# Ledger of designs, part 31: peptides against a protein of PDB entry 3H8D

Target 1, 122 residues: chain A of PDB entry 3H8D
Amino acid sequence: DMKRQQRFFRIPFIRPADQYKDPQNKKKGWWYAHFDGPWIARQMELHPDKPPILLVAGKDDMEMCELNLEETGLTRKRGAEILPRQFEEIWERCGGIQYLQSAIESRQARPTYATAMLQNLL

## One batch from the design tools (peptide; made by RFdiffusion4, then SolubleMPNN)

Design b1_p11_1_s4 (from b1_p11_1, 3 letters changed)
Fold by OpenDDE base, seed 5:
Structure b1_p11_1_s4 (fold): chain B 122 residues (1-122), chain C 122 residues (1-122), chain A 11 residues (1-11)
Amino acid sequence: as target 1 above (122 residues)
Amino acid sequence: as target 1 above (122 residues)
Amino acid sequence: SDLDEALALLE
């Protein structure tokens, strides 16, 4: 019975339309992930020109990372891993608590570390 | 039943004898801690002029941080929190696995997340 | 997934 590590990652992305522009004209987005053990529990995407995207396991499986943590290679990418609070701060600012709560109340969320923590928070 | 977070911290320290010297003559040490929930599980100290110090809960309680995580204020110190691997890499290089293993074998170690992980590793 | 694009851009 291995303990499941909670690990968080962030990587930048550039909009496809901007990838061939001069660097000063490339607006970065940010891709965030929370892995509960090998599997993603929450995902978040910050965009420069549209509202953030929040995704939670169970509800949004089809729109979330399909690879397990090992397959992503994120653990091997220098600077990709972030602290829990670095994820949570943005998650909270983006309304993630309410989003996940709604997913739980509608019985769409899959139980994860994130759902468990929310139970204690509310 | 709150899940116990595994949190890691690192802060520099200056030897008492060097604290009043010019900056270029102050040799930094590094203090590391692994908290299993509110309580310290492992502690490590890197010194510029002597072997590293490794400490594990149960065996070395009297030499380890006596404060719970909240009392330390570490969670509020900017830059103090580090990633698990940032702790583990140094721990491993310093022989921490062997140290903790010996503490377990001699029945000195208190069960922690760290001891549990070692059971799976060996 | 945006991960694919993100990862590709970092390579």
Scores: peptide ipSAE 0.031, ipTM 0.529, DockQ to the pose 0.050
Fold by OpenDDE base, seed 3:
Structure b1_p11_1_s4 (fold): chain B 122 residues (1-122), chain C 122 residues (1-122), chain A 11 residues (1-11)
Amino acid sequence: as target 1 above (122 residues)
Amino acid sequence: as target 1 above (122 residues)
Amino acid sequence: SDLDEALALLE
């Protein structure tokens, strides 16, 4: 919807198994989020040792960030916010378009900016 | 409109009068642009020696960038693209909301994402 | 959720 700002964020994370290893042995993953206004629309996780994880609102609510945008503090963390294309480029490479499309077709996706944009794309 | 991507850019410029001066004597201004899809919606110029210049589509077409987004090459210039907030923060500080509102009220503004957002704001 | 671990890494 026009009234909602689309904002994107990326932050690194360390695997639980690597948490107590020496710094050089801690392999970083990357956590991505798309917020459609105050609410998350898409989440994506890049891992150094397994396939990317894609999550969309409605379908994957229990696995996605439960905090609204303000609650995350992401807007106040320097370097966390990224350009839309920086999210979308990775999303596309990871098969996000197909993933979201399938969620829409199965009627599992909650309507978001992302679902609307995809419907306009197809 | 939902179908159009909103993209923002910032690049430095040198005043014509400073063009042939020593590098230390060249004072940088800043050129800002908001593209609503392929077409420019807002333009803003920060100058070190005079008030900011604000321009909105429809009203200021002759003073604004005449190239569509692809023609500018801005999408291919590293460091040119900025976050929406990086544009909006300066726009707001420079009185852009009032400027655009006045352009709408005088029926000089072309409908854009910016005009729609402002109408939702008011 | 990896968010808590991710957020903890940010200054």
Scores: peptide ipSAE 0.030, ipTM 0.547, DockQ to the pose 0.056
Fold by OpenDDE base, seed 1:
Structure b1_p11_1_s4 (fold): chain B 122 residues (1-122), chain C 122 residues (1-122), chain A 11 residues (1-11)
Amino acid sequence: as target 1 above (122 residues)
Amino acid sequence: as target 1 above (122 residues)
Amino acid sequence: SDLDEALALLE
């Protein structure tokens, strides 16, 4: 059987309030996603003016991307796909390991590649 | 157990004959590698003046990178690591599928992630 | 979602 591909993406976003401002006044945020096969496993949002948002499958489904990978069109957007480490570096800096671990221990996390790797790491 | 990471790298090279020429006369080649965990699984070389070179583990060991991944230092070279598709796109264009398939059928290929994926594809 | 805003930027 084919093993699920682990694919990571990053795209910039502009806050709604800044959308129609002059370019110099549009502060960029960054949207990150980890897809375990077709399904999102982790999501992360960096904002210019508020704390990072960390989201994990199972726990945060209602706040995460509802589209499967193909539906997002991310694979067809030039420059959107990033290396695993480009995601993990930010994830770690934002306390993602602890966040995911807590979700696992509270039985809120859906099993994913991410949960499996964390359990191998600890 | 930890599953082996599939990691891909690309670095430019200058032909020995061009090494001391003026910059405009140094034609770039490209060296590609697929590492299945610590061990090279596939290697590929694009040259400006000759056909591509395709190499697969088991069959072409003597012509491939002899260093394991850590010894290469590739993981520490900025810009060297590339996405799987960036490797596979070139691999496919160069006839890599047929080359690897032939190596498998002749029992020359060492089992790797690449051989496994090809066998799932066919 | 932020994805919608992000995707819009890429169009």
Scores: peptide ipSAE 0.030, ipTM 0.524, DockQ to the pose 0.054
Fold by OpenDDE base, seed 2:
Structure b1_p11_1_s4 (fold): chain B 122 residues (1-122), chain C 122 residues (1-122), chain A 11 residues (1-11)
Amino acid sequence: as target 1 above (122 residues)
Amino acid sequence: as target 1 above (122 residues)
Amino acid sequence: SDLDEALALLE
């Protein structure tokens, strides 16, 4: 349902191997989420030492956040919420369009705001 | 077309009568805009001394910003862009839903993302 | 316009 609020979030993470190191030596990763209403539609993870991880609802549910938006507390974390374009810019750079398209074509993607928007684009 | 990027902006303004006064005596207003792709769909103005102004595309074109989004330079002004909910929260508080609905029912509103979303809500 | 005035304040 396109009337659902689309909200995007980004939070940093430090890999376990670096947690004990000085701030200078802690390489940051970034966790991204797109919530279509209460449910996550896309997830993305940037890592300092490995390729980006792209995840889409339906296909990758077992690897994605299992909490609904309110349960995450993200809406209450200052600085976590980002503008739609801030998510999409990274998503596109990481090959997200192709990834989602493939998931749609293989019938693995759950219908979401993201799938609807992409299908309008193509 | 729902695939267009929805972007929201807010900038302060000082009324002409206060421009010469000390900062302490300058009452701030706020100018809001919702752009549906390159075109403004809604505009809203908060004033320190008069009721809010609500404007919708089609009905109020002559009173609204005449520039397309890129022409405004808003995308390049740090702090001008706001989250969708930051616009909608104020829009709702100012009676924007009723205003837009009336414009739709009177056939004065131009079809936009805003009209589509409202029609899905009702 | 109101926008012009607002933009001028930010410049």
Scores: peptide ipSAE 0.020, ipTM 0.550, DockQ to the pose 0.058

Design b1_p11_2_s1 (from b1_p11_2, 4 letters changed)
Fold by OpenDDE base, seed 4:
Structure b1_p11_2_s1 (fold): chain B 122 residues (1-122), chain C 122 residues (1-122), chain A 11 residues (1-11)
Amino acid sequence: as target 1 above (122 residues)
Amino acid sequence: as target 1 above (122 residues)
Amino acid sequence: SREELFELAAE
């Protein structure tokens, strides 16, 4: 058996309302993803003017990226891939541990590397 | 964007209680899987002396194969891969359409190729 | 849609 590769990505986005504004008026958001092998396990969005969005596989599938990793092209996008800790640090600050834990307890979370790691921690 | 390959597999199993019995006393079960790209979407088990087991991703993750397709080695097992219709025929006979539909309605099913196809049918 | 969200993020 092979272990699935855990890969993390971060890319910026501009709000639709700001797309055609002057550069100084384009507020950046940040899209984060954790891929457990080919499929997304966690997604996180930082916004300039609203609370962060936390999403976990199983619970939030309809709001998460539906593409597998290869389909996204993220592996080919320079600067997109980040270190595990660069994801986890933000995840923790945004309350991701509690969010995922609640999803596990409610039986909404799909089992992933992330759910396993959390259960190792607790 | 690439379309994920839909692949179907069937392998026999012998019940643990029958493993060390004489050959004539080893009753075969049948394990079926539908993989939507690398991850399992549906699992089905035919048993000699109990009702079939139907499982769908999202709802039944803890009871389903946790390995991605490459990890299973099924693609390398001669005679394991079957045609789509060979899976679907048994799935339908076992009430799989109704089972998956109920999982969708209860928001328990993870979106997969299977859920999309069902929603196209209905 | 999920696709729209990804497209937005990928800008």
Scores: peptide ipSAE 0.027, ipTM 0.305, DockQ to the pose 0.039
Fold by OpenDDE base, seed 5:
Structure b1_p11_2_s1 (fold): chain B 122 residues (1-122), chain C 122 residues (1-122), chain A 11 residues (1-11)
Amino acid sequence: as target 1 above (122 residues)
Amino acid sequence: as target 1 above (122 residues)
Amino acid sequence: SREELFELAAE
């Protein structure tokens, strides 16, 4: 159902190794999520010292957030919700289009709003 | 097509009468727009000294922004785009649900994402 | 994954 609300979120995280370091030595990562209705469609992580991680529903379910949107509390966390373009800009730069396309072609991607939009783009 | 991108915008405006007053005497209004793809679906105006104005596609076309989204330049104006909830919260508080419902019932509303979502709500 | 989310939220 393409009438589902598309919502995007971003929160910072600190690496476990940096948790007890001085503030200047704590390097932030960024966790991104796209929810297609109550369920996650895409997840993305930016890290200060390793390549970005891209995850898509169906293919990467075991590595993605398993909570439904309401369970995450993200909708209640001030500053967490972001505009679609704030997600998509990073997604595109990180090779998300190619990643999702490959997942579709291999029949690993679960149909989502994201897969539908990609089919329109191509 | 419910696959169209739903985008929301807000910009401040100063009343014509206040344009040449001292800054402290310039009261801001707020102009809101919901675009369903390239075309406006809802428009809303908050005023400092009069009731809010609600406008819906089909019924209020002559009073609403006639530019398509790209023509408005809103997508390029930093700080103009807002989250769906930032529009909907105000829309609901201003009686937008009732206003749109009435427009649907009178067959004045053009079918949009907004009308479809309202049909789901009721 | 749930644990990861909690770790992220703890910051």
Scores: peptide ipSAE 0.027, ipTM 0.568, DockQ to the pose 0.049
Fold by OpenDDE base, seed 1:
Structure b1_p11_2_s1 (fold): chain B 122 residues (1-122), chain C 122 residues (1-122), chain A 11 residues (1-11)
Amino acid sequence: as target 1 above (122 residues)
Amino acid sequence: as target 1 above (122 residues)
Amino acid sequence: SREELFELAAE
């Protein structure tokens, strides 16, 4: 739905095991989110030491951000918001198209802007 | 989120087994839906011969309406839209409060207007 | 948990 604003965010995280290490020993991951209006549509977690995690609304709700966009404070966090392509490029590289497609086909995906775009692509 | 319109709908359905029976032998069920903006938040199915089915977004996505509100055509179907209380009264009688509460506590519920209202109640 | 992961990322 074109009425809803699509917004994308990226923030770094430090692995729990590295929380109390010296900065030089902290490996940063990257937490990505796509919000379709107030609700998260896709989430992606890049890790320095393991494969990326891809998550889509409906299928992965229990693992995804449960806060609405305003509750996250992401819009108020300087440097957190990214361009759509900055999300999509990583999403594509990580196999996000196939992941979301499979979720749609299995009827696990909640309809979002992301599902609509993919259905238009295929 | 008070920005999103809360709309409720009810339509009858005939059991598959009764599809081709005489009208007098067709038992009607009732399909209820709560849409929080364009997205379904709660679904409820009353049956003439079995317990009601309660469904909440996030937990029951694969069993719930996959169409957004506009795609359903419900807003254009005469007599389909109902008052909020007409939904809530049945929801409460069917144990919907406890059902949604449990879904929230188990982290299965997607945040919706319904989850927010319940959290305010409790 | 989901909340813990978000909080971790948000720090």
Scores: peptide ipSAE 0.026, ipTM 0.328, DockQ to the pose 0.032
Fold by OpenDDE base, seed 2:
Structure b1_p11_2_s1 (fold): chain B 122 residues (1-122), chain C 122 residues (1-122), chain A 11 residues (1-11)
Amino acid sequence: as target 1 above (122 residues)
Amino acid sequence: as target 1 above (122 residues)
Amino acid sequence: SREELFELAAE
């Protein structure tokens, strides 16, 4: 249902190896999520020292957040919610359009708002 | 089409009567807009010295922004775009749900994402 | 693993 609320979130993470380093030596990554209603549709991870990770529902379920939106507590975390464009700009830069398209074409992607929007774009 | 992008904006305004007053005497209001795709669906105004103004498409077209989203330049105005909840929280506090519902029931409201969401809520 | 991701996200 396209009436489901599309919500986007971003939270920083510190690498486990940096957890107990001095503050200046703790490199932050960024965890991104797109929720189509209660369930994650896309996930993205920016790392300070490795390529971005792109994940789409259906294909990458094992690597993605298994919690529904309410269970994540993201809606209660101040500053976690971001604008759609704040997600999409990074998603596009990381090759997310191609990644999702390939997942659709390989019949690995679960239908989501994201897949529907991509199909409208093409 | 529920696939249209829902975008929300907020900009401050100074009352015309305060325009040339000293900075400390310029009371700011806030102008809010919900765009359902290119067209405004809801508008809201917070004033420092009068009740909030709620406006919905169809009913209040004459009082609402007549420009499409692109014409407004809001997408290019830094800090103007806000999260849906930043709009909805104020909308709810101002009685927006009741206002929109009344506009629907009186058959004055144009169908928008806002009307569809309200109908799902009820 | 999912657990590792959740730990990272929780920090």
Scores: peptide ipSAE 0.026, ipTM 0.571, DockQ to the pose 0.050

Design b1_p11_2_s2 (from b1_p11_2, 5 letters changed)
Fold by OpenDDE base, seed 2:
Structure b1_p11_2_s2 (fold): chain B 122 residues (1-122), chain C 122 residues (1-122), chain A 11 residues (1-11)
Amino acid sequence: as target 1 above (122 residues)
Amino acid sequence: as target 1 above (122 residues)
Amino acid sequence: SREELFELASE
């Protein structure tokens, strides 16, 4: 568990409705991921015009990245990898602690580094 | 323990002997630090003309940064903070695993996140 | 889909 490399990524995305608009009219969102070893543990999406989306492994598998880290190509994408704190700061602001806690309490969360850290924090 | 934020930093340094030389004659070294919460857990120095220096808390306290993280100003220094892997990759290449292992075995290492992770790895 | 979301984010 503690052997697994924790890696965090952020990439921008453009809303589907804005894809073919002029650059000035494209509102950028942000896609965040936490990988616990090769597999995603948490995912988060910042949107310009709606609440953030929070996703945790086990509970939200169908909405989360199904590719392993190597398959994503994120490690090869310049500027994609971010510091742990750069992820956690946003995660906390968006209510991620409460979201993950609730997922653990409801027995929906798959054990990950994130669940372990939260259990240590509480 | 697991609550503490793990943060890593790298800053360049110029050798004392080169401080007053022309810029072209200054060979740059690299100073690395791993902070386990507010206090340093590991330090590493890359030199242009001698072997790397590896230091671990407990064993090498007198040679390591004695300032807490906030006092260092590293968090406010642009480009100083690095990804965990950017530290670990160099640490491993320089024999850091063996160095820390030996410090643990000799009971010289203070328990840190680094010692815990190594104990998990071995 | 997962793939669509990732592709969108990867642009």
Scores: peptide ipSAE 0.027, ipTM 0.587, DockQ to the pose 0.053
Fold by OpenDDE base, seed 4:
Structure b1_p11_2_s2 (fold): chain B 122 residues (1-122), chain C 122 residues (1-122), chain A 11 residues (1-11)
Amino acid sequence: as target 1 above (122 residues)
Amino acid sequence: as target 1 above (122 residues)
Amino acid sequence: SREELFELASE
């Protein structure tokens, strides 16, 4: 069986409070996702005015994208897909390694490509 | 008995202060409604210069459309009816899920199709 | 919710 493809996406968002402000008053956030095959493994949200949010499969399912990759339409959205390192660089800077590690140690994380890679790293 | 039909509508409005300005000075808002059968379940108002307004049946009855669907004439208004997702996308972006959830938790929300769907989601 | 978060990002 072929290894699941690892695909990464990034899309901007505007906060609800800013949705209908003038463009100059809309502070843009960023939504990041890592899909391990059809299912999300990690999600990350960068906000203009609060700490980044890190989410990992198993632990944070209720807060993460519930759609499979095809259902999201991300693969069809121009400019949404990013390189692995474009995700990982932000993930690491935001403390994602420690976050995922803690989720593994607490047995909250669902096994994914991300958990496997971390276990290879440590 | 047949399930109540879920119908969604959107109509533009001009702010009272802009009603008689030149067209270029009229900032358009948008009025959205979700009808669960004959009665409104959710209402939403997008404004050009303030945060969106979210309203749910039971909690916000005094601020929502008081007419039943047939009385509104919306079903007869060309271009007023929209797809469910055309409402939901804006509702979600405006924080409607949390708003309705809070109304349910506080026991202010009247049971509707919307409350039922939220309870299925969470 | 997860759905709302996705919609927020889907601009």
Scores: peptide ipSAE 0.023, ipTM 0.320, DockQ to the pose 0.063; fails the geometry check
Fold by OpenDDE base, seed 5:
Structure b1_p11_2_s2 (fold): chain B 122 residues (1-122), chain C 122 residues (1-122), chain A 11 residues (1-11)
Amino acid sequence: as target 1 above (122 residues)
Amino acid sequence: as target 1 above (122 residues)
Amino acid sequence: SREELFELASE
């Protein structure tokens, strides 16, 4: 159903290895999520010292959030919600289009708003 | 530092595969976390149809929450916080003591309240 | 994973 609200979020994270370091030595990463209605469709993690992680529903479910949007509390976290373009810009830069396309072609992707949009683009 | 506050949380999750099923067909799992101060020390997931997942800091950092406790919003989620024994009972039942011990012996575990307590027990 | 935790934490 394309009527579901699309919502995007970003929160910072500190690597577990840096948890006990001084603030100046804690390198910040970023966690991004795209929710298609109540459920996550795409996720990505930007790391300060390694390649980004890209995840898509269906393929990467074991590595993605299992909570619905309401359960996450992201909607109540100040500054967490971002504009669609703020997500898509990073997604594209990280090779997300190709990643999702491959997941569709291999029949690993769950149908989401993201897969539908990609099918319209290709 | 053993002065850090130990806090434990539990939230339900629905498997990604069940996200679009009717409520009666959504099998519930449980996500558990032990925070040693601001950072996660242990995590486990109870699934309705597969073995539990156990995770310990240092060894399983890539599969554990990278957010600090405050960033998670768990402290603000009604009913999420549980008593220490409510976590430990499940942890023990799932083989958590042996799992953590093995991680310590293999030098994969990050020192936490959990590792310290285990060292006192063994 | 971290992702699951983020979604859970946001509840």
Scores: peptide ipSAE 0.077, ipTM 0.456, DockQ to the pose 0.069; fails the geometry check
Fold by OpenDDE base, seed 1:
Structure b1_p11_2_s2 (fold): chain B 122 residues (1-122), chain C 122 residues (1-122), chain A 11 residues (1-11)
Amino acid sequence: as target 1 above (122 residues)
Amino acid sequence: as target 1 above (122 residues)
Amino acid sequence: SREELFELASE
């Protein structure tokens, strides 16, 4: 059969503390997701006032999106889908390669497209 | 959205050593799978001449079915799908509860429907 | 918690 499709998404979020403030007082973060077929493989959160959060399947399941891709509605949300490089560039800058590598070495990472690509790179 | 559908399958297999023998000399094993939505959560293999093999997502990914449910063609294979209890009864008899419990406690199990059900039981 | 985080991001 066909190989699983790799799809990437980005949506803005407002911090809980800013939810009810005036627009000028709401700082936007960015939520990024990589789906390997129907399930999330990597998640990344950029915040306006704290370090990036990086998450990988297997290691961080309880903190990552639990919905399958269809359940999220992301494919139906205009402007949510991004190009692979738009995710990867930020992932790399945030130390994602090292983060996933460490998860593989510690046997915490679930095998995904992301782990396979990293193993091909190293 | 709708919760992920839990589906169970069973197919016979012949040992590699018996593949080219006469039918009377081929002992059948049984391959069982539990799919939590599109991905396998548990796998079980009954053998005619060795102990059962139990596998759980996260811990045993490299030994489990790597195909999503649609890729397997199991939903299209007549007689492959079984009732939940037909899987669970064998799983329990083979020590599956203890096996999955141990995988959870050691942080090797990926969260699935199976892990959630076990946590509700205990 | 994870669901709440996703819902927050989706708004």
Scores: peptide ipSAE 0.022, ipTM 0.286, DockQ to the pose 0.041

